Peptides against a protein of PDB entry 1Y0J. Designs and how they scored, part 36

Target 1, 39 residues: chain A of PDB entry 1Y0J
Amino acid sequence: EARECVNCGATATPLWRRDRTGHYLCNACGLYHKMNGQN

## One batch from the design tools (peptide; made by RFdiffusion4, then SolubleMPNN)

Design b2_p19_2_s3 (from b2_p19_2, 10 letters changed)
Fold by OpenDDE base, seed 5:
Structure b2_p19_2_s3 (fold): chain B 39 residues (1-39), chain A 19 residues (1-19)
Amino acid sequence: as target 1 above (39 residues)
Amino acid sequence: SLEEKAKEIAAKNPDVKLP
């Protein structure tokens, strides 16, 4: 069971996030998308 | 900033989907 950020491909993060469609994002990408109103 | 964060992500991952 390996998880990857759908945006950057990172496999490790302090906190896994999910976008509005349920795809996994690393903390950094999740916050970036949230700041842009996409999460 | 948003741009700085984008650069940080891109520096580590060249093929990223950035808004």
Scores: peptide ipSAE 0.068, ipTM 0.595, DockQ to the pose 0.223
Fold by OpenDDE base, seed 1:
Structure b2_p19_2_s3 (fold): chain B 39 residues (1-39), chain A 19 residues (1-19)
Amino acid sequence: as target 1 above (39 residues)
Amino acid sequence: SLEEKAKEIAAKNPDVKLP
């Protein structure tokens, strides 16, 4: 199985990020969530 | 801006979870 961003479904990103509960987010979504103070 | 970033993501991914 391929890793996917739990927000947008992207399977590739310059940098994989993780929310506080360990879910994977692509760089773009991770930054967006970080800026909004959400996970 | 946060709004522009959200729009960009949403435009590419219609099922995106946005605040």
Scores: peptide ipSAE 0.068, ipTM 0.596, DockQ to the pose 0.227
Fold by OpenDDE base, seed 2:
Structure b2_p19_2_s3 (fold): chain B 39 residues (1-39), chain A 19 residues (1-19)
Amino acid sequence: as target 1 above (39 residues)
Amino acid sequence: SLEEKAKEIAAKNPDVKLP
């Protein structure tokens, strides 16, 4: 029921990010995707 | 660092995509 990072499954993060299609990512995973030019 | 964060994530989720 709680929000989860679509990459690592984390349910808590200092900052929720979202990819271009609207999927939620924790801060760390969101940065990784951005660095690799993904989502 | 992002490298340290990667290690942390990998330790908990070995199947996750990392840089």
Scores: peptide ipSAE 0.071, ipTM 0.606, DockQ to the pose 0.212; fails the geometry check
Fold by OpenDDE base, seed 3:
Structure b2_p19_2_s3 (fold): chain B 39 residues (1-39), chain A 19 residues (1-19)
Amino acid sequence: as target 1 above (39 residues)
Amino acid sequence: SLEEKAKEIAAKNPDVKLP
């Protein structure tokens, strides 16, 4: 199975990120979470 | 602002759960 962003379900991104609990986020969602202090 | 950035992200990712 393909990796998916836990926030938006995207399966493709220029850069995979991870939140502080280790969940995978696409670049856009990861940046948003980081901006809000949740990454 | 964070709200403006959220809107930009939501435009590209309609199913984004915004904290």
Scores: peptide ipSAE 0.067, ipTM 0.589, DockQ to the pose 0.195

Design b2_p19_2_s4 (from b2_p19_2, 9 letters changed)
Fold by OpenDDE base, seed 4:
Order: C-alpha cells, then sequence, then structure tokens
Structure b2_p19_2_s4 (fold): chain B 39 residues (1-39), chain A 19 residues (1-19)
C-alpha cells in the first residue's frame, strides 16, 4: 500500500504535501491547490 | 482543473510518478 496523491494518484513526489483536512497531495497538486483553492 | 494542471506539470517533472 503505497501513499498516493488524492488528486492525481501520483505515488512519488519530491515533496509530499497535505491539505487542510490532512489528505496527501503530491508537490505539484499541493501547490496548485494552495494557489487556487479548488480542483 | 486541478487534475489537468497537475498532469501537465507531472509530464514535465519525472520526479512525480503517476500510476
Amino acid sequence: as target 1 above (39 residues)
Amino acid sequence: SLLEKALEIAAKNPDVRLP
């Protein structure tokens, strides 16, 4: 059971991020999420 | 969308592994 980005399903990233509710996001999705606040 | 933008970024960033 590998960790997955809840947005894109990526299983590897230079930096794991978490959203405000604790869900894991890859670096790219996490940055986009932070900048836009929506999917 | 977030997914579309993430996929575009991932395509150019090999450190991000997609399924």
Scores: peptide ipSAE 0.096, ipTM 0.637, DockQ to the pose 0.107
Fold by OpenDDE base, seed 3:
Parts: sequence; structure tokens; C-alpha cells
Structure b2_p19_2_s4 (fold): chain B 39 residues (1-39), chain A 19 residues (1-19)
Amino acid sequence: as target 1 above (39 residues)
Amino acid sequence: SLLEKALEIAAKNPDVRLP
């Protein structure tokens, strides 16, 4: 029911991010994805 | 793998809490 990061499964983060296709990522995974272009 | 990357990220980032 709670939002979760599609990469690591985290359910809490200081800032929710989204990839280019709209999937939710926690702050850390979102930054990683952006920097590397992949999860 | 996705899991491996996720674990590495979680280990280094305190804002990530894996289930």
C-alpha cells in the first residue's frame, strides 16, 4: 500500500524521485540512476 | 544485478532502508 522504491524497495526517503518513465525511486537510487543511466 | 546494486546503495546511503 505504501510507496516503495522500484530499485531497492525502500518505503521511506527524504525525497522521492522518478525516472524518465515515471517509476518512483528513493533519493539515493534516483541519484544513482541519474548518474549511471541504469539501476 | 539490481539486487546487488540496491544493496550497495543501501549500505552507503543512510536514507535508504531496505525491507
Scores: peptide ipSAE 0.079, ipTM 0.614, DockQ to the pose 0.093
Fold by OpenDDE base, seed 2:
Structure b2_p19_2_s4 (fold): chain B 39 residues (1-39), chain A 19 residues (1-19)
Amino acid sequence: as target 1 above (39 residues)
Amino acid sequence: SLLEKALEIAAKNPDVRLP
């Protein structure tokens, strides 16, 4: 029951991010979402 | 697909550790 990136399932990242709806994303996926507007 | 994108991101970003 640890935090997971909703996109890739990663459980560890240098920086946790959140999308506009509050879902957690690892740093890499968060940047991807921000740049492309989708996962 | 979502999985394909996740795998691509993981492959290119060392900070992503897939389970």
Scores: peptide ipSAE 0.089, ipTM 0.626, DockQ to the pose 0.092
Fold by OpenDDE base, seed 1:
Structure b2_p19_2_s4 (fold): chain B 39 residues (1-39), chain A 19 residues (1-19)
Amino acid sequence: as target 1 above (39 residues)
Amino acid sequence: SLLEKALEIAAKNPDVRLP
C-alpha cells in the first residue's frame, strides 16, 4: 500500500513529515499542523 | 471539518499529489 497523508490523503509530497505520534503527513499538512497545533 | 481543511490545503499547495 502507498503511503498517505493522514490529513489530506495525498500520496506524494516533496517531504514526508510525521506528527508526534508517528502519523505521516505531507509537507503542506505537516506545516499546517505545526502552525496551528492541530488539524 | 477535517475534510474541508484538507481540501483547502490541497487546493492551495501545488506540492500535494492527491490520489
Scores: peptide ipSAE 0.080, ipTM 0.614, DockQ to the pose 0.088

Design b2_p19_3_s1 (from b2_p19_3, 7 letters changed)
Fold by OpenDDE base, seed 4:
Structure b2_p19_3_s1 (fold): chain B 39 residues (1-39), chain A 19 residues (1-19)
Amino acid sequence: as target 1 above (39 residues)
Amino acid sequence: MSAEERARMAEQAARAAAA
C-alpha cells in the first residue's frame, strides 16, 4: 500500500516527484533523472 | 528514456502500486 519510488524502491522522501508520465520518484532519484536528462 | 526504459519503469510502477 505504501508509495514507492519506481527507481530505488524508497518509501519515504522529503519530496515526492513524478516523471512526465506520472511515475513516482523520491526526491533524490527525481533530481538524478533530471540532471542526467533521463526523460 | 527510450520507450523500452519507460515500459520497464511502468512495470515497476505497477509493482509499487500493488504494495
Scores: peptide ipSAE 0.090, ipTM 0.595, DockQ to the pose 0.380; fails the geometry check
Fold by OpenDDE base, seed 3:
Structure b2_p19_3_s1 (fold): chain B 39 residues (1-39), chain A 19 residues (1-19)
Amino acid sequence: as target 1 above (39 residues)
Amino acid sequence: MSAEERARMAEQAARAAAA
């Protein structure tokens, strides 16, 4: 029922992000992957 | 990310979608 980050499993985040293939990431994981060129 | 990493993410996403 609840959305969760596909990287860390978090169910709450100040901003849901999505990678180029549509997978949901919490803000922290999304930024981490972006900074490492892996989004 | 690599194709393998994306595949793992896709599986995780599928599990998450069922929650």
Scores: peptide ipSAE 0.095, ipTM 0.603, DockQ to the pose 0.358; fails the geometry check
Fold by OpenDDE base, seed 1:
Structure b2_p19_3_s1 (fold): chain B 39 residues (1-39), chain A 19 residues (1-19)
Amino acid sequence: as target 1 above (39 residues)
Amino acid sequence: MSAEERARMAEQAARAAAA
């Protein structure tokens, strides 16, 4: 199995992030959601 | 995220976990 960003489906990222419930997000999506208060 | 948004993401995460 390959890890995927739950927001965009990316399978590769410089840094894997996780939301409060443990969902994996690529770095870009994690930052986007954080900056826009979409956590 | 709203609860609905997290729910949708959870579904996507579940699919990803099976990959």
Scores: peptide ipSAE 0.097, ipTM 0.604, DockQ to the pose 0.357; fails the geometry check
Fold by OpenDDE base, seed 5:
Structure b2_p19_3_s1 (fold): chain B 39 residues (1-39), chain A 19 residues (1-19)
Amino acid sequence: as target 1 above (39 residues)
Amino acid sequence: MSAEERARMAEQAARAAAA
Protein backbone atom coordinates (compact mmCIF):
# COMPACT_ATOMS: atom_id res chain seq x y z
CA GLU B 1 0.00 0.00 0.00
CA ALA B 2 1.47 3.25 -1.17
CA ARG B 3 -0.61 6.40 -1.31
CA GLU B 4 0.14 8.50 -4.35
CA CYS B 5 -0.86 11.91 -5.62
CA VAL B 6 -3.53 11.60 -8.30
CA ASN B 7 -2.01 14.58 -10.11
CA CYS B 8 1.70 13.74 -10.26
CA GLY B 9 2.03 10.25 -8.81
CA ALA B 10 4.32 11.27 -5.97
CA THR B 11 4.33 8.83 -3.06
CA ALA B 12 6.01 11.13 -0.57
CA THR B 13 5.06 14.64 0.50
CA PRO B 14 5.38 16.84 3.58
CA LEU B 15 1.60 17.14 3.71
CA TRP B 16 -1.17 15.17 2.05
CA ARG B 17 -4.15 17.15 0.80
CA ARG B 18 -7.44 16.13 -0.74
CA ASP B 19 -9.68 17.64 -3.37
CA ARG B 20 -13.41 18.17 -2.85
CA THR B 21 -14.18 14.64 -4.03
CA GLY B 22 -11.60 13.05 -1.76
CA HIS B 23 -8.73 12.36 -4.15
CA TYR B 24 -5.31 12.58 -2.54
CA LEU B 25 -2.88 15.24 -3.68
CA CYS B 26 0.67 15.91 -2.56
CA ASN B 27 1.18 19.27 -0.91
CA ALA B 28 2.58 20.87 -4.06
CA CYS B 29 -0.23 19.72 -6.32
CA GLY B 30 -2.84 20.56 -3.73
CA LEU B 31 -1.56 24.10 -3.49
CA TYR B 32 -1.24 24.35 -7.25
CA HIS B 33 -4.84 23.35 -7.82
CA LYS B 34 -6.04 25.58 -5.00
CA MET B 35 -4.19 28.51 -6.52
CA ASN B 36 -5.64 27.86 -9.96
CA GLY B 37 -9.16 27.16 -8.75
CA GLN B 38 -8.99 23.61 -10.03
CA ASN B 39 -9.34 21.87 -6.70
CA MET A 1 -6.46 19.53 -14.79
CA SER A 2 -10.16 19.33 -14.04
CA ALA A 3 -11.78 17.32 -11.29
CA GLU A 4 -13.00 14.92 -13.94
CA GLU A 5 -9.47 14.46 -15.24
CA ARG A 6 -8.24 13.83 -11.71
CA ALA A 7 -11.02 11.31 -11.24
CA ARG A 8 -9.84 9.40 -14.30
CA MET A 9 -6.28 9.45 -13.00
CA ALA A 10 -7.47 8.26 -9.62
CA GLU A 11 -9.15 5.31 -11.25
CA GLN A 12 -5.93 4.46 -13.07
CA ALA A 13 -3.98 4.68 -9.83
CA ALA A 14 -6.49 2.44 -8.09
CA ARG A 15 -6.08 -0.22 -10.74
CA ALA A 16 -2.33 -0.17 -10.18
CA ALA A 17 -2.65 -0.32 -6.41
CA ALA A 18 -0.25 -2.71 -4.72
CA ALA A 19 0.03 -3.38 -1.02
Scores: peptide ipSAE 0.098, ipTM 0.605, DockQ to the pose 0.262; fails the geometry check

Design b2_p19_3_s2 (from b2_p19_3, 9 letters changed)
Fold by OpenDDE base, seed 1:
Structure b2_p19_3_s2 (fold): chain B 39 residues (1-39), chain A 19 residues (1-19)
Amino acid sequence: as target 1 above (39 residues)
Amino acid sequence: MSEEEKARMAEQAARARAA
């Protein structure tokens, strides 16, 4: 299996994050989610 | 999150990685 960021499709990141529903996000996308605070 | 929002965030993330 290859983990992918559900937003940008990245397969590698210095830190995997997860949203409230359990989807994996790369660090960068996760930070944007946190900054925007939505979906 | 809509596809448009996902695309926008993906683009922002890409720029961030390139910077």
Scores: peptide ipSAE 0.169, ipTM 0.753, DockQ to the pose 0.118
Fold by OpenDDE base, seed 3:
Order: C-alpha cells, then sequence, then structure tokens
Structure b2_p19_3_s2 (fold): chain B 39 residues (1-39), chain A 19 residues (1-19)
C-alpha cells in the first residue's frame, strides 16, 4: 500500500503533514491549507 | 489504507479540500 495526500492524491512528498483531524497531506497541500487558515 | 479506508478518509476531508 501507499500513503496518499487526501487533497491531491500525491503518493510522494518531501514531508508528510497532517490536518487537524489526522489526515495525511503532502507538503504542498499542507502548506496551502495552513496559509489559507484551513489546516 | 484499503480502498474502504481511503473512502472514509476522503469523505472526512472533503469539506476542507482545496483541490
Amino acid sequence: as target 1 above (39 residues)
Amino acid sequence: MSEEEKARMAEQAARARAA
């Protein structure tokens, strides 16, 4: 199995992040959500 | 995650998705 970003579906990233409910986000999506106050 | 687990995770995250 492979981990996937719940937002974009990416399976590889230099840094895995998690949203406040524990779902995995790739670095890019995690930063995007944080920037917009969504993560 | 199994497909079923991914579906549950996706559903929970859907409200906050930006893409």
Scores: peptide ipSAE 0.074, ipTM 0.600, DockQ to the pose 0.183
Fold by OpenDDE base, seed 4:
Structure b2_p19_3_s2 (fold): chain B 39 residues (1-39), chain A 19 residues (1-19)
Amino acid sequence: as target 1 above (39 residues)
Amino acid sequence: MSEEEKARMAEQAARARAA
């Protein structure tokens, strides 16, 4: 398992998310992107 | 988390469109 958050590089999160292009984000970064539209 | 668990979480999250 080499999944990483494309934003912060974290490899562990209670909930994986995805951006509009399908890249993986940890829960925290995913929520940040959703709230702000972009990072 | 196993790969399958990660995939399941990602699929669920995709429906919420977190970004």
Scores: peptide ipSAE 0.076, ipTM 0.575, DockQ to the pose 0.047
Fold by OpenDDE base, seed 5:
Order: sequence, then structure tokens, then C-alpha cells
Structure b2_p19_3_s2 (fold): chain B 39 residues (1-39), chain A 19 residues (1-19)
Amino acid sequence: as target 1 above (39 residues)
Amino acid sequence: MSEEEKARMAEQAARARAA
């Protein structure tokens, strides 16, 4: 099993993030979601 | 991650993908 960003499918990132519901996000997607809130 | 866990994550993520 390889970890993947639930948003973009990336398998590598300098920093794994998690949303408030526990989903794994790559750093880029995590920051994007944080910036935009809902979307 | 089990298939069930993966499916749960995918379903929840699909509701609001941004990229």
C-alpha cells in the first residue's frame, strides 16, 4: 500500500497533511483546501 | 489501508475535490 493524496492522487509530498475528517492530503492540496475552505 | 478504508476516503474526498 502506498499513501495517496485523496484529492489529486499524488504519492509523494514534502509534508503530508490531514483534513479535519482525517483524510490524507499532499502539502499542496492541504494548503489549497485551507485557503479556500469548502473548495 | 484496507479496501473498505480506501473506499470510504475516496467517497468522502469525491464530494469536494478541488484539484
Scores: peptide ipSAE 0.073, ipTM 0.592, DockQ to the pose 0.179

Design b2_p19_3_s3 (from b2_p19_3, 10 letters changed)
Fold by OpenDDE base, seed 4:
Parts: structure tokens; C-alpha cells; sequence
Structure b2_p19_3_s3 (fold): chain B 39 residues (1-39), chain A 19 residues (1-19)
């Protein structure tokens, strides 16, 4: 029910991000994805 | 990220896929 990061499953993060397709990522996974093009 | 972090993320993603 609760939102979770599609990469690591985290349910809490200082900042929710989204990938280019709109899937939710935690801040850490989102930044990693942005820098490397993938998680 | 470290190899350990990558493995952890992969394992977590696999668990989520099983939901």
C-alpha cells in the first residue's frame, strides 16, 4: 500500500524521485540512476 | 555503490517482484 522505491524497496526517503518512465525511486537510487543512467 | 550495496538492492528488488 505504501509507496516504495522500485529499485531497493525503501518506503521512506528525504526526497522521492522518479525515473524517466515515472516510477518512484528513493533519493539515493534516483541520484545513482541519474548519474549512471541505470540503478 | 559498493558490490554489497548492489547485491542488497538486487535482493530487495527480487522480493518486491514476488509481492
Amino acid sequence: as target 1 above (39 residues)
Amino acid sequence: MTPEQRERMAAQAARRAAE
Scores: peptide ipSAE 0.099, ipTM 0.666, DockQ to the pose 0.146
Fold by OpenDDE base, seed 2:
Structure b2_p19_3_s3 (fold): chain B 39 residues (1-39), chain A 19 residues (1-19)
Amino acid sequence: as target 1 above (39 residues)
Amino acid sequence: MTPEQRERMAAQAARRAAE
């Protein structure tokens, strides 16, 4: 069992992030979400 | 999401469906 980014399915990332609803995002998707308000 | 992110998501969804 491995954690997965809810946006892209990545299982490895330099830093796990979370969206406003608490779902896990990889660093790249999390930064995109933060900057643009959504993925 | 970016087009690349969308493509990654679609590929991951396909993998999950095949599990």
Scores: peptide ipSAE 0.124, ipTM 0.677, DockQ to the pose 0.210; fails the geometry check
Fold by OpenDDE base, seed 3:
Structure b2_p19_3_s3 (fold): chain B 39 residues (1-39), chain A 19 residues (1-19)
Amino acid sequence: as target 1 above (39 residues)
Amino acid sequence: MTPEQRERMAAQAARRAAE
């Protein structure tokens, strides 16, 4: 039930991000997605 | 993605399938 990153399943992160469709990403996956256009 | 990122993605997919 806890929030998890839709890319890696992490449940803890220094900063929760969201992709353009509103899915939660951990900070690392969110930054990767932003830089590369995909996770 | 790096190999570690690929592994994490695969693990996440497995968790999703079990939810």
Scores: peptide ipSAE 0.116, ipTM 0.678, DockQ to the pose 0.193
Fold by OpenDDE base, seed 5:
Structure b2_p19_3_s3 (fold): chain B 39 residues (1-39), chain A 19 residues (1-19)
Amino acid sequence: as target 1 above (39 residues)
Amino acid sequence: MTPEQRERMAAQAARRAAE
């Protein structure tokens, strides 16, 4: 039930982000996806 | 992907398998 990053499964992050389809990403994965468009 | 990024993907897969 706890929120987790759809990319790495992390349950804690300094900042929750979302991808273009609305899935939750941790800050690190969100930044990576933003810069590269995918993992 | 860097090794760290690859490991993150593996960690996510492991969590899903455990759920």
Scores: peptide ipSAE 0.116, ipTM 0.680, DockQ to the pose 0.172

Design b2_p19_3_s4 (from b2_p19_3, 8 letters changed)
Fold by OpenDDE base, seed 5:
Structure b2_p19_3_s4 (fold): chain B 39 residues (1-39), chain A 19 residues (1-19)
Amino acid sequence: as target 1 above (39 residues)
Amino acid sequence: MTPEQLERMAAQAARQAAA
């Protein structure tokens, strides 16, 4: 199966990130969540 | 997390479990 960003559904990213609970985020969404403190 | 995000998480987990 393809990994997907739990936020935007992207399947490709320059850098996969993980939130503190282990969910995968694309680089953009990871940075977005980090900057905004969003859930 | 929005309900939509939770659903995406669940969907991916389901796909992984089915693999």
Scores: peptide ipSAE 0.059, ipTM 0.544, DockQ to the pose 0.412
Fold by OpenDDE base, seed 1:
Structure b2_p19_3_s4 (fold): chain B 39 residues (1-39), chain A 19 residues (1-19)
Amino acid sequence: as target 1 above (39 residues)
Amino acid sequence: MTPEQLERMAAQAARQAAA
């Protein structure tokens, strides 16, 4: 399968992150989600 | 979440289920 960020659709990232419910986010979107508590 | 974001979430889940 091809993993992609649920927020921006990126398929490559230096570090895959996940939100509190387990959805995959690229590093950038994951950091945004963490900092703002929203996505 | 926007509708597009929700669609991407669903697509990801579908790919995982198809593996």
Scores: peptide ipSAE 0.063, ipTM 0.543, DockQ to the pose 0.484
Fold by OpenDDE base, seed 2:
Structure b2_p19_3_s4 (fold): chain B 39 residues (1-39), chain A 19 residues (1-19)
Amino acid sequence: as target 1 above (39 residues)
Amino acid sequence: MTPEQLERMAAQAARQAAA
C-alpha cells in the first residue's frame, strides 16, 4: 500500500504536499495547484 | 477534483483497507 498523489498517481516525490482537505499531492502537483488555484 | 482524481483516492483507500 503505497501513498499516491491524488492528482497524477505518482508514488514517489521529493516532498509530499497536502491540499486544504488533507489529500496527498506530489511536490509537482502541489505546486501546480498552489500556483493555479485549482481543485 | 475530477472524477478520475476521486477514483484514485478511492483506490488508495481500498488498498489501505486490504492491508
Scores: peptide ipSAE 0.061, ipTM 0.544, DockQ to the pose 0.356
Fold by OpenDDE base, seed 4:
Structure b2_p19_3_s4 (fold): chain B 39 residues (1-39), chain A 19 residues (1-19)
Amino acid sequence: as target 1 above (39 residues)
Amino acid sequence: MTPEQLERMAAQAARQAAA
């Protein structure tokens, strides 16, 4: 199986990020999540 | 966490369990 961004489902990204509870996010979703204070 | 996000997390967990 492949790692997936929990927000968009992407399986490839230049940089994997994680939210404050450890869920994987692609770079784009991770930055958006951080900037907009999403949870 | 949205319903879609929870569903994606559950799907990934299921794939991992099947491995």
Scores: peptide ipSAE 0.059, ipTM 0.534, DockQ to the pose 0.390

Design b2_p19_4_s1 (from b2_p19_4, 10 letters changed)
Fold by OpenDDE base, seed 2:
Structure b2_p19_4_s1 (fold): chain B 39 residues (1-39), chain A 19 residues (1-19)
Amino acid sequence: as target 1 above (39 residues)
Amino acid sequence: MPLTPEELEYYRELAEKLM
């Protein structure tokens, strides 16, 4: 039930983000996706 | 593509600065 980043598997982050398809990403991975446009 | 440990550390630090 615990949320986890679909990219790195982290279960804790200072800010949860979501990709365009609604999958959860930790703050770091979300920023990476935003800057590079891909996983 | 999965981030390497080095990339994760870089973006964690960058993300922290942007908060």
Scores: peptide ipSAE 0.451, ipTM 0.833, DockQ to the pose 0.771
Fold by OpenDDE base, seed 5:
Structure b2_p19_4_s1 (fold): chain B 39 residues (1-39), chain A 19 residues (1-19)
Amino acid sequence: as target 1 above (39 residues)
Amino acid sequence: MPLTPEELEYYRELAEKLM
């Protein structure tokens, strides 16, 4: 099983990020979350 | 909530620029 972004489903990213509860986010989605404080 | 296609494109570009 491959890791995937819980938001967009991407399985590859230049930088894996995680949300407040530890769920994986791709770089783009993680940046979105960081800037907006929401998923 | 999932990002819209437009938001996803925006943040992919932004993220790339920040790296």
Scores: peptide ipSAE 0.451, ipTM 0.833, DockQ to the pose 0.778
Fold by OpenDDE base, seed 1:
Structure b2_p19_4_s1 (fold): chain B 39 residues (1-39), chain A 19 residues (1-19)
Amino acid sequence: as target 1 above (39 residues)
Amino acid sequence: MPLTPEELEYYRELAEKLM
């Protein structure tokens, strides 16, 4: 199996993050969420 | 709400700087 960022579809990232509901986000998309409250 | 390609590139660069 493979993990994917639920926003951009990236399958590799320096740091996996998670949104408020537990979905995986790459580092970039997770940072966006953190700074803006939502993706 | 998906990030635009421009936003995605911006945050990838920002994230790299913050690591």
Scores: peptide ipSAE 0.449, ipTM 0.832, DockQ to the pose 0.800; fails the geometry check
Fold by OpenDDE base, seed 3:
Structure b2_p19_4_s1 (fold): chain B 39 residues (1-39), chain A 19 residues (1-19)
Amino acid sequence: as target 1 above (39 residues)
Amino acid sequence: MPLTPEELEYYRELAEKLM
């Protein structure tokens, strides 16, 4: 049941985010996606 | 695509600053 960032594989983050299809992203990767609009 | 190690470091720091 360990959650992982679908982008970097991190299993811990101060804030879990989700992409448009519901996949989990760590805060950093989520921010990256938000700023760049893509993976 | 997946972030490079450098990019990951950058965004981790940036995300921390923006929180």
Scores: peptide ipSAE 0.450, ipTM 0.833, DockQ to the pose 0.801

Design b2_p19_4_s2 (from b2_p19_4, 10 letters changed)
Fold by OpenDDE base, seed 3:
Structure b2_p19_4_s2 (fold): chain B 39 residues (1-39), chain A 19 residues (1-19)
Amino acid sequence: as target 1 above (39 residues)
Amino acid sequence: MPLTPEELEYYRELAEKLL
């Protein structure tokens, strides 16, 4: 049971985020997705 | 799709500033 960012594979982040389909993203990748609307 | 190492570094720093 190790959560991983579906985008970069990071296993640790100060804030876990989720994409529209519920996949976990680290804070950085989540922000990237928010800003760009996609992976 | 996947962020390049450079982009990842950029967004990690940016995201930290927004926390």
Scores: peptide ipSAE 0.512, ipTM 0.852, DockQ to the pose 0.783; fails the geometry check
Fold by OpenDDE base, seed 1:
Structure b2_p19_4_s2 (fold): chain B 39 residues (1-39), chain A 19 residues (1-19)
Amino acid sequence: as target 1 above (39 residues)
Amino acid sequence: MPLTPEELEYYRELAEKLL
């Protein structure tokens, strides 16, 4: 098994983030969520 | 609401600057 960003499917990132419900997001998608409130 | 390829690339670059 491998961790995946729930948005873009990336399996590797310099920094894993999590959305409001705890799903994993890569650094880029997590930043997008933070900036816009949702993906 | 998946990011478009362009948005994804933009945020990857932006996020890199914040590491």
Scores: peptide ipSAE 0.509, ipTM 0.851, DockQ to the pose 0.782; fails the geometry check
Fold by OpenDDE base, seed 2:
Structure b2_p19_4_s2 (fold): chain B 39 residues (1-39), chain A 19 residues (1-19)
Amino acid sequence: as target 1 above (39 residues)
Amino acid sequence: MPLTPEELEYYRELAEKLL
């Protein structure tokens, strides 16, 4: 039931982000996706 | 594509500066 980053699998992060389709990403992966536009 | 360990470390540090 615990939330996890769909990219790296992390279950804890200082800031949860979401991609354009609503999937949860940790702060680091969310920033990566924003800067590169892909998984 | 999954991030490499090096990329994860880079973006974790970069992202911390935005908090």
Scores: peptide ipSAE 0.514, ipTM 0.852, DockQ to the pose 0.752
Fold by OpenDDE base, seed 5:
Structure b2_p19_4_s2 (fold): chain B 39 residues (1-39), chain A 19 residues (1-19)
Amino acid sequence: as target 1 above (39 residues)
Amino acid sequence: MPLTPEELEYYRELAEKLL
């Protein structure tokens, strides 16, 4: 199984990020979360 | 909540600029 962004489902990204509880987010979705404090 | 297509596009572009 491949890692995927829990928000958008992307399986590849220039930079994997993680939310507060450790779920993986792609770079874009992680940045969104960081800037808005929400998913 | 999932990002809208517009938001996703925006943040992909923005994130790339930060790399």
Scores: peptide ipSAE 0.509, ipTM 0.851, DockQ to the pose 0.770

Design b2_p19_4_s3 (from b2_p19_4, 12 letters changed)
Fold by OpenDDE base, seed 1:
Structure b2_p19_4_s3 (fold): chain B 39 residues (1-39), chain A 19 residues (1-19)
Amino acid sequence: as target 1 above (39 residues)
Amino acid sequence: MPLSEEELKEYEELAKKLE
């Protein structure tokens, strides 16, 4: 089984993050959303 | 919102610095 960032499609990241709906985001995309208010 | 390749790279660098 593999996890995938719903934003960029990355399958590997130093830290998996999740948005408020539970979707997985890689560290970079998660930080982007956090900083820009995106979710 | 999908990130552009450029933005993705920028935030990857930022992520490395922040953590």
Scores: peptide ipSAE 0.095, ipTM 0.645, DockQ to the pose 0.781
Fold by OpenDDE base, seed 2:
Structure b2_p19_4_s3 (fold): chain B 39 residues (1-39), chain A 19 residues (1-19)
Amino acid sequence: as target 1 above (39 residues)
Amino acid sequence: MPLSEEELKEYEELAKKLE
């Protein structure tokens, strides 16, 4: 078992985030989604 | 859409400033 960012596939990040449906995103992709409101 | 390596780097740097 290894957590993976659903957007970029990264398996390591300073902070795991989640989208509205609960999928995990790395910190960078999570911030991208937050800023743009889209995948 | 998947982010490019360049975009990821930009947001990683942004994250350093926000957190």
Scores: peptide ipSAE 0.082, ipTM 0.617, DockQ to the pose 0.739
Fold by OpenDDE base, seed 5:
Structure b2_p19_4_s3 (fold): chain B 39 residues (1-39), chain A 19 residues (1-19)
Amino acid sequence: as target 1 above (39 residues)
Amino acid sequence: MPLSEEELKEYEELAKKLE
């Protein structure tokens, strides 16, 4: 089993983040979502 | 929408700076 970023599919990241509904995002995609509010 | 490779690279670099 391995965690995946729901946006880019990455399986490794310095920091896992989560969106409002609890889906996992890598650090980069999580920051993108936070800054832009969209996928 | 999925990020383009270019956008992903930009946010990866941004993430490094914010860590």
Scores: peptide ipSAE 0.083, ipTM 0.626, DockQ to the pose 0.755; fails the geometry check
Fold by OpenDDE base, seed 4:
Structure b2_p19_4_s3 (fold): chain B 39 residues (1-39), chain A 19 residues (1-19)
Amino acid sequence: as target 1 above (39 residues)
Amino acid sequence: MPLSEEELKEYEELAKKLE
């Protein structure tokens, strides 16, 4: 098994983030969601 | 919505500045 960003499918990132429901996001996608408050 | 490669690059750069 390998961790994967639920948004872009990346399997590697400098920092794994998680959304409010616990899904994993890469650093970039996590920041996008945080700044825009939406997918 | 999924981010394009360009958008991902932009947020990666933003992350570097914020860190």
Scores: peptide ipSAE 0.088, ipTM 0.625, DockQ to the pose 0.716

